# Peptides against a protein of PDB entry 6JX3: the designs that were tried, part 26

Target 1, 85 residues: chain A of PDB entry 6JX3
Amino acid sequence: AEFRLRPEISVAQTDYGMVLLDGRSGEYWQLNDTAALIVQRLLDGHSPADVAQFLTSEYEVERTDAERDIAALVTSLKENGMALP

## One batch from the design tools (peptide; aimed at target 1 T34 D69 N80)

Design b2_p25_6 (made by RFdiffusion4)
Pose (drawn by RFdiffusion4):
Structure b2_p25_6 (pose): chain A 85 residues (1-85), chain P 25 residues (1-25)
Amino acid sequence: as target 1 above (85 residues)
Amino acid sequence: REEVAVLPSHHGFTGVFHVPEYPMR
């Protein structure tokens, strides 16, 4: 249940926002503010459920949408080689 | 509703992990 980045992934905070770099493939990705917030919280050890609660308390988003959006992001992070399965 | 997607980058990144922009409460 623990969200983990793949070992070769590095992170930078930049003027554009959070960036993830794959040190093996050389692919690098930009996360928007909400994606970065979700990833940071997941890396802190919070559950996706915790993050959904946070998002609905802080932003104009329904819980159901927050859960789906978190799940889609995590799926995308796995699909694109940033996160471990 | 806007959905979570990987979008093309205009700043040289491989892509952008995009979560819809949520207004703050």

Design b2_p25_6_s2 (made by RFdiffusion4, then SolubleMPNN; from b2_p25_6, 9 letters changed)
Fold by OpenDDE base, seed 3:
Structure b2_p25_6_s2 (fold): chain B 85 residues (1-85), chain A 25 residues (1-25)
Amino acid sequence: as target 1 above (85 residues)
Amino acid sequence: RPEVRVLPSDKGFSGVLYVPEYARR
């Protein structure tokens, strides 16, 4: 399944890092550096598996932990109305 | 280990999407 943001969501780079803004509700969320890295790679067209491989190659994280973090982030993005189901 | 979570923001955001930071290899 392709990762996509909802059409009303805008991406902004701020002094506090990546921000996702819902143009309809006015809600907006900050992403920490790791979250931003994952989201950016997904938006660039990398699969969750690609991202997990990237994380385990570049960082001291186990594959299962990387996969769990990616899945949990995607779930949060969907549940908070930022990503399409 | 730390888990992915949505944290309150002290900077005016609706929240913070937080993924644990990793050490670089």
Scores: peptide ipSAE 0.722, ipTM 0.928, DockQ to the pose 0.953
OpenDDE base, seeds 1, 2, 4, 5: peptide ipSAE 0.716, 0.713, 0.712, 0.562; ipTM 0.926, 0.925, 0.924, 0.846

Design b2_p25_6_s3 (made by RFdiffusion4, then SolubleMPNN; from b2_p25_6, 8 letters changed)
Fold by OpenDDE base, seed 1:
Structure b2_p25_6_s3 (fold): chain B 85 residues (1-85), chain A 25 residues (1-25)
Amino acid sequence: as target 1 above (85 residues)
Amino acid sequence: RPEVAVLPSTKGFSGVLYVPEYARR
């Protein structure tokens, strides 16, 4: 299924990086640059497999490591109530 | 019209979501 943020989540760009804000609870999270890149690609409609391919082509990372990092991030986003399950 | 909500001041920054940084090829 399509990766989507929950309706109450807003995205902000700051000098320190991408921030996701829950407009109902007031909670927010900062993403480091790699996490932000992954989230942006997912929100643009790329599948996790697409993102893994992108990462391995642009960066010195193995496919299996990229896939694991993406999966872990997606899990965190869902568990923290930022992404729809 | 948008719903108005008052948020608890104790909530806020909840952490950093971190993926290890990679070197560019």
Scores: peptide ipSAE 0.600, ipTM 0.853, DockQ to the pose 0.361
OpenDDE base, seeds 2, 3, 4, 5: peptide ipSAE 0.579, 0.597, 0.590, 0.593; ipTM 0.845, 0.851, 0.851, 0.848

Design b2_p25_6_s4 (made by RFdiffusion4, then SolubleMPNN; from b2_p25_6, 10 letters changed)
Fold by OpenDDE base, seed 3:
Structure b2_p25_6_s4 (fold): chain B 85 residues (1-85), chain A 25 residues (1-25)
Amino acid sequence: as target 1 above (85 residues)
Amino acid sequence: RPEVAILPSTKGFSGVLYVPDYRRR
């Protein structure tokens, strides 16, 4: 399924990193660089499998760990109301 | 979607979504 942010969520940049802002509630979450990279690639249309392959090819990380990191992040994004289920 | 630069603030801050950094190959 396509990864999408909820309509009320905006992407913003700060001196400390990427943030996702809920324009209705004012709540926002900061992403570290690796999390931001994953989200950016997902928003560009890459599947979680694509992202895992990218991470394992570019970085010293095992496929299983990359997949777990991606899945955990996606779950957090959905549970915190940032991404559509 | 447009990206907007915002200034650091604690208002509305709900936390950090963190994925461990990796070493580049």
Scores: peptide ipSAE 0.550, ipTM 0.827, DockQ to the pose 0.396
OpenDDE base, seeds 1, 2, 4, 5: peptide ipSAE 0.546, 0.546, 0.551, 0.542; ipTM 0.831, 0.831, 0.833, 0.834; seeds 1, 2, 4 fail the geometry check

Design b2_p25_7 (made by RFdiffusion4)
Pose (drawn by RFdiffusion4):
Structure b2_p25_7 (pose): chain A 85 residues (1-85), chain P 25 residues (1-25)
Amino acid sequence: as target 1 above (85 residues)
Amino acid sequence: KKPYVKPSISRLDEHGNVVETHTAP
């Protein structure tokens, strides 16, 4: 249940936002503010459920949408090689 | 509460241009 980045992933905070770099493939990605917030919280050890609660308390989003959005982001992070399955 | 922007990730080319984007549906 622990969200983990793949070992070759590096992170940078930039003027454009949070960036993830795959040191093997050389692919690098930009996360928008909400994606960055979700990833940071997941890396802290919070559950996706915790993050959904945070998002609904802080932003104008329904809990159901927050859960789906978190799930989709995590799926995308896995699909694109940034997060371990 | 703040306006909510759906989480997205964008892949960048060697010049920092967006070549691919995944946004939560």

Design b2_p25_7_s1 (made by RFdiffusion4, then SolubleMPNN; from b2_p25_7, 7 letters changed)
Fold by OpenDDE base, seed 5:
Structure b2_p25_7_s1 (fold): chain B 85 residues (1-85), chain A 25 residues (1-25)
Amino acid sequence: as target 1 above (85 residues)
Amino acid sequence: KKPYVRPSISRLDANGNVVAEKVAP
């Protein structure tokens, strides 16, 4: 399924990384570099499998760990009202 | 290959400071 942010979520780039702002609640969240990388690639149309392959090719991480972390991040973004279900 | 850091999300206050709430796998 296509990964999408909720319509009220805005993306901003800061000196400290990617920030997601909820225009309705006013809450905003800072992503670390790995989370930002994952989110950007998903938004660009890459699948979770694509992202896992990318992570294992560029970083010291095993495929299983990459897949787990991607899935957990996506779940967190959905549960915290940032990504569409 | 580069060192790997697990993904994380930190909630910020109105001034852009991290609050005592972090979402992470």
Scores: peptide ipSAE 0.685, ipTM 0.906, DockQ to the pose 0.776
OpenDDE base, seeds 1, 2, 3, 4: peptide ipSAE 0.660, 0.675, 0.684, 0.682; ipTM 0.901, 0.904, 0.906, 0.905

Design b2_p25_7_s2 (made by RFdiffusion4, then SolubleMPNN; from b2_p25_7, 7 letters changed)
Fold by OpenDDE base, seed 5:
Structure b2_p25_7_s2 (fold): chain B 85 residues (1-85), chain A 25 residues (1-25)
Amino acid sequence: as target 1 above (85 residues)
Amino acid sequence: KRPYVRPSIRRLDENGNVVEERRAP
């Protein structure tokens, strides 16, 4: 299944990084650079496997660790109501 | 290759204060 934000969520760029804002509740989450990179690529249509390959190519991270961190972030965004299940 | 930092997210209040933070959440 593709990664999607909930319809009430918007993406904003701030001086401190990417923010995901819930237009109904007003809650928002700020993402660090790595989280923002992952979310951006997923929203652009890349698969988690694509993102893991990108991370291992550009950063000092092993494939298994990249896959774990991508999965953890996606799960967190679903749990906090930002991403669709 | 660049140093790798694990993904993290922070929930902020209307004043920009951190009310919740998760590292590789």
Scores: peptide ipSAE 0.706, ipTM 0.917, DockQ to the pose 0.838
OpenDDE base, seeds 1, 2, 3, 4: peptide ipSAE 0.703, 0.705, 0.705, 0.705; ipTM 0.916, 0.916, 0.917, 0.916

Design b2_p25_8 (made by RFdiffusion4)
Pose (drawn by RFdiffusion4):
Structure b2_p25_8 (pose): chain A 85 residues (1-85), chain P 25 residues (1-25)
Amino acid sequence: as target 1 above (85 residues)
Amino acid sequence: STETLLSTSGAGVSLSRFTEPVPSL
């Protein structure tokens, strides 16, 4: 249940926002503010459920949407090689 | 330049991959 980045992933905070770099493939990605917030919280050890609660308390988003959006982001992070399965 | 890999309409989550190098990175 623990969200983990793949070992070759590095992170940078930049003027554009959070960036993830794959040190093996050389692919690098930019996360928008909400994606970055979700990833940071997941890396802190919070569950996706915790993050959904946070998002609904802080932003104009329904809980159901928050859960789906978190899930889709995590799926995308796995699909694109940034997060371990 | 970037390619959008994920975009959501709820909480506004998005993921983009860079297709051109960014000198600062």

Design b2_p25_8_s1 (made by RFdiffusion4, then SolubleMPNN; from b2_p25_8, 8 letters changed)
Fold by OpenDDE base, seed 5:
Structure b2_p25_8_s1 (fold): chain B 85 residues (1-85), chain A 25 residues (1-25)
Amino acid sequence: as target 1 above (85 residues)
Amino acid sequence: SMETVLETEGAGVSIRRFTSPVPEL
């Protein structure tokens, strides 16, 4: 499945990291470095499996932990109105 | 206001919601 942000969501790089801004409500979300990396790679067309492999190679994290964190992030982004289902 | 919505162990994923102020873009 293709990961996509909702059309009202804008991506911005700030001094405090990546921010997702809802242009309709004015609400915004600050992502930490790992969350931003996951979102960037998913938006670039990489699969969750690709991202999990990347995380395990780039950082000292277990594959299971990477998979869990990616799934949790994607779920949160969808449930909180940032990503399309 | 601010709310931490997701913070997980392992890879260290975290997202924080803000309603104000909106950053300058």
Scores: peptide ipSAE 0.294, ipTM 0.698, DockQ to the pose 0.783
OpenDDE base, seeds 1, 2, 3, 4: peptide ipSAE 0.275, 0.280, 0.281, 0.290; ipTM 0.688, 0.693, 0.691, 0.689

Design b2_p25_8_s2 (made by RFdiffusion4, then SolubleMPNN; from b2_p25_8, 9 letters changed)
Fold by OpenDDE base, seed 4:
Structure b2_p25_8_s2 (fold): chain B 85 residues (1-85), chain A 25 residues (1-25)
Amino acid sequence: as target 1 above (85 residues)
Amino acid sequence: AMETVLETDGAGVSIRRFTTPVPEL
């Protein structure tokens, strides 16, 4: 399944980092740099597995940990109405 | 807020909800 944002969600690059904004409610979510990196790669068409491989190659992190954190982030984004199921 | 253990920037992975206006670009 392709990772996609909901239609009402827009991305803003702010001085405080990447923000996902709900254009209808005005609610937004700030992503830290690592979360933003993951989301950016997912939106660019990389699979979670691709992103996990990328993280393990670029940072000092175990594959299992990267996979878990990506999954948790994706789940949170979906549950909080930012990403499509 | 949601935070996980992935340590790439010293803060792991996190998202944080706000209902106030979006920070300026």
Scores: peptide ipSAE 0.218, ipTM 0.643, DockQ to the pose 0.431
OpenDDE base, seeds 1, 2, 3, 5: peptide ipSAE 0.200, 0.205, 0.204, 0.214; ipTM 0.633, 0.639, 0.634, 0.636

Design b2_p25_8_s3 (made by RFdiffusion4, then SolubleMPNN; from b2_p25_8, 10 letters changed)
Fold by OpenDDE base, seed 5:
Structure b2_p25_8_s3 (fold): chain B 85 residues (1-85), chain A 25 residues (1-25)
Amino acid sequence: as target 1 above (85 residues)
Amino acid sequence: SFRTVLRTEGAGVEIRRFTTPVPEL
């Protein structure tokens, strides 16, 4: 159940935000600040529920909306080959 | 690309694909 990036994905912190490089395809993926925050906390071992609680404490967002957005982001990262299933 | 908006006053969740290198990578 651990959130992990695929081994071919490289991470860079840039002035434009977090960027993920797919070493197989050469595609680059930019994460905006909120997406990067979510990914960073997941990689640190926090659960999606933990992250949702964190977001609702930092921003004016409803818990249900935070949970949906986190789930959609995780799904997108997996479907686009950045995160392991 | 993928976009959803958390109510963070302009800081919604977004990932975007690029086919050219990003500076500092």
Scores: peptide ipSAE 0.249, ipTM 0.686, DockQ to the pose 0.439
OpenDDE base, seeds 1, 2, 3, 4: peptide ipSAE 0.238, 0.240, 0.247, 0.243; ipTM 0.676, 0.679, 0.676, 0.684

Design b2_p25_8_s4 (made by RFdiffusion4, then SolubleMPNN; from b2_p25_8, 9 letters changed)
Fold by OpenDDE base, seed 1:
Formats: structure tokens, C-alpha cells, sequence
Structure b2_p25_8_s4 (fold): chain B 85 residues (1-85), chain A 25 residues (1-25)
């Protein structure tokens, strides 16, 4: 399934990194560079497998670690109301 | 308030949640 943010979530690029703002609650998440990179690629339509391959080749992350961390990130975003199920 | 939602070692993912109003974007 396509990775999508919930409609009330806005993306902002700041000097501190990517920020996901919940326009209804006013709460926000700040993502570090790695998290932002993963989210950006997923939003662009790349699959988790694509992102894992990217991390493996460009950042020398072990494939298993990449897959686990991507899954953890996606789960966090979905379960906390930032991304659609 | 600020809370670390996720932090990983492998890829180095980190997410922090802020529940106070955004100071500036």
C-alpha cells in the first residue's frame, strides 16, 4: 500500500530538520536526517525495500538493520496518527 | 514537553515529539 501522511499533517523543512505538524492538535514531530530521508523516499513512492537498498548501498547499513528501522519508523508514524494505516 | 519516540542504532533514526506549541517553522 502507498505510504501517505494523514490529511491534517503538514511537512515543514526547518534549520533543525524535517518537521511533521499536526494542524489540529498543534503537536509536532522532529525527524533527524536519517528519518527524514526515509520518509521523503516513501512519500515519493519508493517501497520500504527500495529504501532499505538505498541505506545499504549509500550509508553502509546492514540490510536487516535497515529493514527493521524502516519498519519501526513506519509503525511509529501510523500508530501515533501521523501516517494513514 | 519533549519525548523521544524512536531511536535506532542501525540506521540512526531519531524522532522527537513536541506537545507544546511550535515556536517557529
Amino acid sequence: as target 1 above (85 residues)
Amino acid sequence: SVETVLETEGAGVRIQRFTTPVPEL
Scores: peptide ipSAE 0.678, ipTM 0.889, DockQ to the pose 0.785
OpenDDE base, seeds 2, 3, 4, 5: peptide ipSAE 0.677, 0.676, 0.676, 0.668; ipTM 0.887, 0.888, 0.886, 0.882

## One batch from the design tools (peptide; aimed at target 1 W29 N32 T34 A35)

Design b2_p26_1 (made by RFdiffusion4)
Pose (drawn by RFdiffusion4):
Order: structure tokens, then C-alpha cells, then sequence
Structure b2_p26_1 (pose): chain A 85 residues (1-85), chain P 26 residues (1-26)
């Protein structure tokens, strides 16, 4: 249940936002503000359920949408090689 | 606050982004 980045992933905070770099493939990605917030909270050890609660309390988003959006982001992070399965 | 759906995207091939990648690999 623990969200983890793949070992070769590095992170930078930049003027454009959070960036993830794959040290092996050389692919690097930008996360928007909400994606960065989700990833940071997941890395802190919070569950996706915790993050959904946070998003609905802080932003104009329904809980159902928050859960789906978190799930889709995590799936995308796994699909693109930034998060472990 | 307004909610923006979370996204990830590849970065454009620009000098600025190449510099950020080089700093991360340093």
C-alpha cells in the first residue's frame, strides 16, 4: 500500500514546478501543482484516501473526483516508470 | 481554492529545460 518512486528517480523543485528525472532513461517530467501535492503527500506515507480527504478540504473538488484523479495520477506515474508497481 | 486536475507532462526541448536536467544529473 506504500507509494514509492523507482530508485532511479530524482526530484527537483523549479520555477516551473516539481520535476521528476529518470536517471537511467533520461526522461524527465513536469508535475502540475496538484500532481506535485499528491505525490508529496503519498511520499510522506499518506494513503490515497488521506490525500483525497485533503484535496476535498482544500480545493473545489468532490471526493469522488479526487479519488479518481489520484488513482489516475498514480497509474500514470507507474505507467511512465516513475513509481514502483 | 480552485482545483486543477493533476497532470504530468514531458518538458519541451528548450535551453532552460536542458539546464534543469543537467543540474539534476550533477
Amino acid sequence: as target 1 above (85 residues)
Amino acid sequence: RPYVRPTIARVPDTPEWRQIRAEMLA

Design b2_p26_1_s1 (made by RFdiffusion4, then SolubleMPNN; from b2_p26_1, 11 letters changed)
Fold by OpenDDE base, seed 5:
Structure b2_p26_1_s1 (fold): chain B 85 residues (1-85), chain A 26 residues (1-26)
Amino acid sequence: as target 1 above (85 residues)
Amino acid sequence: MPYERPSISRLPDTPENRAIIEEMRS
């Protein structure tokens, strides 16, 4: 499925990394560099499998760990109202 | 490169962060 942010979510790049703000609730979250990279690639249309391959190629991470981390991040973004189901 | 687990977290309520949020809302 296509990864998309909810329409009320604003994105900014800050000294703390990528920040996502829910314009309705006022809740906001900072993404660390790895999370920001994953989100950026997903928003660019890469699949989770694509992102996992990218992570294992660029970073010291096992494929299974990368897949789990991507899935967990996506779940967190959905549960916290930042990404569409 | 060394790998850091992805994370999301709430930013502390500091003047700098408040200013960033206000800019995002504008």
Scores: peptide ipSAE 0.598, ipTM 0.882, DockQ to the pose 0.926
OpenDDE base, seeds 1, 2, 3, 4: peptide ipSAE 0.598, 0.597, 0.598, 0.595; ipTM 0.881, 0.881, 0.882, 0.880

Design b2_p26_1_s2 (made by RFdiffusion4, then SolubleMPNN; from b2_p26_1, 10 letters changed)
Fold by OpenDDE base, seed 3:
Structure b2_p26_1_s2 (fold): chain B 85 residues (1-85), chain A 26 residues (1-26)
Amino acid sequence: as target 1 above (85 residues)
Amino acid sequence: KPYERPRIRPLPDTPEWREIIAQMRA
Protein backbone atom coordinates (compact mmCIF):
# COMPACT_ATOMS: atom_id res chain seq x y z
CA ALA B 1 0.00 0.00 0.00
CA GLU B 2 1.06 3.58 -0.64
CA PHE B 3 2.65 5.34 2.32
CA ARG B 4 0.80 8.53 3.19
CA LEU B 5 0.56 10.80 6.20
CA ARG B 6 -2.85 11.48 7.68
CA PRO B 7 -4.31 14.77 6.40
CA GLU B 8 -4.23 16.37 9.85
CA ILE B 9 -0.47 15.83 10.16
CA SER B 10 1.84 18.77 9.54
CA VAL B 11 5.53 18.41 8.83
CA ALA B 12 8.08 20.92 10.09
CA GLN B 13 11.82 21.06 9.62
CA THR B 14 13.51 22.24 12.80
CA ASP B 15 17.03 22.59 14.08
CA TYR B 16 16.34 19.39 15.97
CA GLY B 17 15.13 17.44 12.94
CA MET B 18 11.78 16.65 11.40
CA VAL B 19 8.73 17.13 13.63
CA LEU B 20 5.24 15.81 12.93
CA LEU B 21 2.25 17.59 14.47
CA ASP B 22 -1.32 16.33 14.65
CA GLY B 23 -3.47 19.40 14.09
CA ARG B 24 -6.49 17.85 15.76
CA SER B 25 -5.06 16.22 18.87
CA GLY B 26 -2.05 18.46 19.37
CA GLU B 27 0.27 15.47 19.69
CA TYR B 28 3.69 15.76 18.12
CA TRP B 29 6.74 13.61 17.49
CA GLN B 30 10.36 14.19 16.60
CA LEU B 31 12.04 12.00 14.01
CA ASN B 32 15.76 11.36 14.06
CA ASP B 33 17.72 11.82 10.87
CA THR B 34 17.33 8.25 9.65
CA ALA B 35 13.59 8.21 10.29
CA ALA B 36 13.22 11.54 8.50
CA LEU B 37 15.09 10.26 5.46
CA ILE B 38 12.94 7.15 5.30
CA VAL B 39 9.72 9.15 5.59
CA GLN B 40 10.84 11.65 2.98
CA ARG B 41 11.67 8.94 0.45
CA LEU B 42 8.45 7.05 1.10
CA LEU B 43 6.44 10.25 0.65
CA ASP B 44 8.28 10.83 -2.63
CA GLY B 45 6.92 7.52 -3.88
CA HIS B 46 9.82 5.17 -3.26
CA SER B 47 8.94 1.67 -2.12
CA PRO B 48 10.28 0.17 1.10
CA ALA B 49 12.56 -1.92 -1.10
CA ASP B 50 13.86 1.25 -2.75
CA VAL B 51 14.50 2.80 0.64
CA ALA B 52 16.30 -0.29 1.90
CA GLN B 53 18.57 -0.19 -1.14
CA PHE B 54 19.23 3.48 -0.51
CA LEU B 55 20.10 2.90 3.13
CA THR B 56 22.53 0.09 2.39
CA SER B 57 24.24 2.24 -0.22
CA GLU B 58 24.62 5.28 2.05
CA TYR B 59 25.02 3.82 5.52
CA GLU B 60 26.84 1.03 7.30
CA VAL B 61 23.78 -1.20 7.53
CA GLU B 62 22.92 -4.65 6.21
CA ARG B 63 19.90 -5.16 3.96
CA THR B 64 18.05 -7.30 6.48
CA ASP B 65 18.50 -4.70 9.22
CA ALA B 66 17.39 -1.89 6.92
CA GLU B 67 14.25 -3.77 5.89
CA ARG B 68 13.37 -4.52 9.50
CA ASP B 69 13.94 -0.94 10.58
CA ILE B 70 11.82 0.49 7.76
CA ALA B 71 8.97 -1.88 8.53
CA ALA B 72 9.13 -1.08 12.24
CA LEU B 73 9.11 2.67 11.57
CA VAL B 74 6.12 2.44 9.22
CA THR B 75 4.24 0.39 11.80
CA SER B 76 5.03 2.92 14.52
CA LEU B 77 3.88 5.84 12.38
CA LYS B 78 0.59 4.11 11.65
CA GLU B 79 -0.01 3.02 15.24
CA ASN B 80 0.73 6.49 16.58
CA GLY B 81 -1.76 8.07 14.19
CA MET B 82 0.68 9.81 11.87
CA ALA B 83 0.39 7.62 8.76
CA LEU B 84 -2.70 6.19 7.10
CA PRO B 85 -3.18 2.43 7.50
CA LYS A 1 28.65 6.45 7.04
CA PRO A 2 27.53 5.34 10.49
CA TYR A 3 23.98 4.07 10.74
CA GLU A 4 21.52 5.02 13.46
CA ARG A 5 18.26 3.11 13.67
CA PRO A 6 15.18 5.21 12.88
CA ARG A 7 13.42 6.58 15.95
CA ILE A 8 10.31 8.61 16.68
CA ARG A 9 10.04 10.30 20.05
CA PRO A 10 7.44 12.33 21.91
CA LEU A 11 8.94 15.69 22.76
CA PRO A 12 9.32 16.94 26.32
CA ASP A 13 7.27 19.83 27.64
CA THR A 14 10.02 22.44 27.70
CA PRO A 15 9.87 26.15 26.93
CA GLU A 16 11.91 25.57 23.79
CA TRP A 17 9.60 22.91 22.39
CA ARG A 18 6.46 24.75 23.45
CA GLU A 19 7.66 27.69 21.39
CA ILE A 20 8.38 25.50 18.37
CA ILE A 21 4.93 23.91 18.57
CA ALA A 22 3.29 27.31 19.00
CA GLN A 23 4.97 28.47 15.81
CA MET A 24 3.83 25.37 13.94
CA ARG A 25 0.23 25.86 15.03
CA ALA A 26 0.12 29.58 14.17
Scores: peptide ipSAE 0.608, ipTM 0.886, DockQ to the pose 0.916
OpenDDE base, seeds 1, 2, 4, 5: peptide ipSAE 0.607, 0.606, 0.605, 0.606; ipTM 0.884, 0.884, 0.884, 0.886

Design b2_p26_1_s3 (made by RFdiffusion4, then SolubleMPNN; from b2_p26_1, 10 letters changed)
Fold by OpenDDE base, seed 1:
Structure b2_p26_1_s3 (fold): chain B 85 residues (1-85), chain A 26 residues (1-26)
Amino acid sequence: as target 1 above (85 residues)
Amino acid sequence: MPYVRPSIRPLPDTPENRAIIAAMRA
C-alpha cells in the first residue's frame, strides 16, 4: 500500500526539520532530517524497501537497522494520525 | 555519511515555531 499523509495534515519545511500539523486537532510533530528524508521518498512513491536500499547506499547503516527504523517511523506517523493506515 | 536515526517529537515552543504553526493554520 502507498504511504500517504491524511488530508487534514499540513507540512512545513523548517531549519530544524519537517513539521506536520493536524489542522483539525491542532496536534503537531517535528521530524528530524532522516525522518523527513524517509517521508519525502515514501511520498514520492518509493517502497520501504527502496528507501532502505537508499539509506544503506548513502549512510553508515545496516539494511536491517534501516528497515526497522523506517517501519518504526511509519508506525508512529500512523499512530499519531499523520499518515493514513 | 554518518547515520542519524529518524525521530518525531514535539515541536519546541519558540517564537519561530509559533509563527510557523500560525501560518500552517491560516
Scores: peptide ipSAE 0.621, ipTM 0.883, DockQ to the pose 0.856
OpenDDE base, seeds 2, 3, 4, 5: peptide ipSAE 0.619, 0.621, 0.618, 0.619; ipTM 0.884, 0.884, 0.883, 0.883

Design b2_p26_1_s4 (made by RFdiffusion4, then SolubleMPNN; from b2_p26_1, 10 letters changed)
Fold by OpenDDE base, seed 3:
Structure b2_p26_1_s4 (fold): chain B 85 residues (1-85), chain A 26 residues (1-26)
Amino acid sequence: as target 1 above (85 residues)
Amino acid sequence: KPYERPQIRPLPDTPEWRAIIAAMRA
């Protein structure tokens, strides 16, 4: 399934990293650099497998750990109402 | 590059972050 942010979510690029704001609830979150990278690639249409491959090629991380971390982030974004189910 | 696990975090309550949030809500 396509990874998408909910329509009420605003994205800001700041000097301190990516920020997401829910315009309805007022909830907001800062993403660290790797979370922002993952979100951007998923929004660009890359699969979680694509993103895991990218992470292992660029960072000191094993494939299994990258896959787990991507899945956990996606779950968190959905549970916090930032991403569509 | 060193790897940091992806994280989402609440924003610190600082003047600069309050300004950023205010701008996002405008």
Scores: peptide ipSAE 0.622, ipTM 0.888, DockQ to the pose 0.874
OpenDDE base, seeds 1, 2, 4, 5: peptide ipSAE 0.615, 0.613, 0.617, 0.618; ipTM 0.886, 0.886, 0.887, 0.887

Design b2_p26_2 (made by RFdiffusion4)
Pose (drawn by RFdiffusion4):
Structure b2_p26_2 (pose): chain A 85 residues (1-85), chain P 26 residues (1-26)
Amino acid sequence: as target 1 above (85 residues)
Amino acid sequence: PTLDEVVEAPLSSYKTMPGIHDYTPR
């Protein structure tokens, strides 16, 4: 249940926002503010459920949408090689 | 690229991660 980045992934905080770099493939990605917030919380060891609660308490989003959006982001992170399955 | 090269790269060189859009704050 632990969200983990793949070992070759590096992170930078920049003026554009949070960036992930794959040191093997050389692909690098930019996360928007909400995506960065979710990833940071997941890396802290919070569950997706915890993050959904946070998002609904802080932002104008329904809990059901927050859960789906978190799930889609995590799926995308896995699909694009940033996160371990 | 190295992490420094990525940090110094123009915005147009970045890929956007899919899965979510920004929310409006309460």

Design b2_p26_2_s1 (made by RFdiffusion4, then SolubleMPNN; from b2_p26_2, 15 letters changed)
Fold by OpenDDE base, seed 3:
Structure b2_p26_2_s1 (fold): chain B 85 residues (1-85), chain A 26 residues (1-26)
Amino acid sequence: as target 1 above (85 residues)
Amino acid sequence: PSLEEVMAMPRSELRQLPGVENYRPR
């Protein structure tokens, strides 16, 4: 399924990186650069497989590790109320 | 906090999402 943020979530760019903020509750998370890159590409319509391929080509990471990290990040964002299930 | 408050926070006060480590570029 397509990765999507919950409708109440705003994306903000701070001096320190990407922030996802729930404007209703005030819940928020700052993302590091790798996590932000993954989220940005998913929101742009790339599949997790596309993102994994991109990451392995540009960064020192194995395909299996990239896929695991992407899946874990998506799960985390869903569980923390940032992304739709 | 509000968006304005988050944008005004110093780095040390911002909650960081744990998990994925930063990758090193090739």
Scores: peptide ipSAE 0.643, ipTM 0.915, DockQ to the pose 0.811
OpenDDE base, seeds 1, 2, 4, 5: peptide ipSAE 0.639, 0.636, 0.638, 0.643; ipTM 0.912, 0.913, 0.913, 0.916

Design b2_p26_2_s2 (made by RFdiffusion4, then SolubleMPNN; from b2_p26_2, 15 letters changed)
Fold by OpenDDE base, seed 5:
Structure b2_p26_2_s2 (fold): chain B 85 residues (1-85), chain A 26 residues (1-26)
Amino acid sequence: as target 1 above (85 residues)
Amino acid sequence: MSLEEVMAAPESELRKLPGVENYRPR
């Protein structure tokens, strides 16, 4: 399943990192660098499995932990109205 | 907030998404 942001969501690059903003409601979340990297790669068309492989190669994280973090992040973004179901 | 306000806000005023922690590069 393809990861996509809802059409009303804007991506803003601040001095402190990526922010996802709902231009209609004003709801927003700032992402830390790891979360932003995950979102960027998912939006570029990489699968969660692809992203997990990338993260384990570039960062000090185990595959299982990366997979869990990716899944949790995706779930959070969907539940918070940022990403499409 | 609006997009303009987000872009101009100090870090202390921005709501941070909890969950995944920053990884350390290898």
Scores: peptide ipSAE 0.623, ipTM 0.901, DockQ to the pose 0.814
OpenDDE base, seeds 1, 2, 3, 4: peptide ipSAE 0.617, 0.616, 0.622, 0.619; ipTM 0.896, 0.897, 0.900, 0.897

Design b2_p26_2_s3 (made by RFdiffusion4, then SolubleMPNN; from b2_p26_2, 16 letters changed)
Fold by OpenDDE base, seed 1:
Structure b2_p26_2_s3 (fold): chain B 85 residues (1-85), chain A 26 residues (1-26)
Amino acid sequence: as target 1 above (85 residues)
Amino acid sequence: MSLEEVKAAPASELKQLPGVKNYKKK
């Protein structure tokens, strides 16, 4: 199971950060830098475990916290119609 | 909003995805 955006979702890089936009409904969400980094790594094919390892190596965060944040982010993106289930 | 509008919008008008805090880089 790979992380994927829904086909109607566009990614916009703005001066304020990454934005995911549903081209049909107009619904959108801006991601902060950490969330954007997670999404980008997942879209590149890294597993949540890979991303957690990356985050703990580069940022001041514990592995368990990183894993929970990744899971919560993925869930949020699915629930808000940005990512495929 | 359209993609063009999103790109032009100020930060205060964009919905922020909740639940993730920015990490401090080492």
Scores: peptide ipSAE 0.484, ipTM 0.810, DockQ to the pose 0.854
OpenDDE base, seeds 2, 3, 4, 5: peptide ipSAE 0.469, 0.487, 0.478, 0.479; ipTM 0.804, 0.814, 0.808, 0.808; seed 3 fails the geometry check

Design b2_p26_2_s4 (made by RFdiffusion4, then SolubleMPNN; from b2_p26_2, 15 letters changed)
Fold by OpenDDE base, seed 5:
Structure b2_p26_2_s4 (fold): chain B 85 residues (1-85), chain A 26 residues (1-26)
Amino acid sequence: as target 1 above (85 residues)
Amino acid sequence: MSLEEVMAAPREELKQLPGIENYRPK
């Protein structure tokens, strides 16, 4: 399934990074640069596998670790009500 | 916080999503 944010989620670009905010509940999370990059790539239609390949090409990270981090991030965003299941 | 408040908030008031470390560029 394609990664997608819930419709009530707003994306804010702050001086300190990306923030995802639920406009109904007020719950929010700031994403660090790596997490923001992953989310941006997923929202642009890249698969988790594509993103992992990109990350290993540009950053000091192993493929397996990148895949685990992406999966964990996606899970967290879904569990915290930011992304659709 | 509201969207407007988030946009104007100081860094220390914004909670970070845990679990992913910043990567180092090659």
Scores: peptide ipSAE 0.480, ipTM 0.814, DockQ to the pose 0.826
OpenDDE base, seeds 1, 2, 3, 4: peptide ipSAE 0.473, 0.460, 0.459, 0.466; ipTM 0.811, 0.808, 0.811, 0.806

Design b2_p26_3 (made by RFdiffusion4)
Pose (drawn by RFdiffusion4):
Structure b2_p26_3 (pose): chain A 85 residues (1-85), chain P 26 residues (1-26)
Amino acid sequence: as target 1 above (85 residues)
Amino acid sequence: SHSLEVVHSGSSSGDARPVLSRVLEH
């Protein structure tokens, strides 16, 4: 249940926002503010459920939407090689 | 130069929408 980045992933905080770099493939990605917030919380060891609660308490988003959006982001992070399955 | 390819966008709106973009170098 622990969200983990793949070992070759590096992170940078930039003026554009949070960036993830794959040191093997050389692909690098930009996360928007909400994606960065979710990833940071997941890396802290919070569950997706915890993050959904945070998002609904801090932002104008329904809990159901928050859960789906977190799940989709995590799926995308796995799909694109940034997160371990 | 570079561009952004959107590889993910959440269903919600406003400040709550999570988006992931790949940076393409040209």

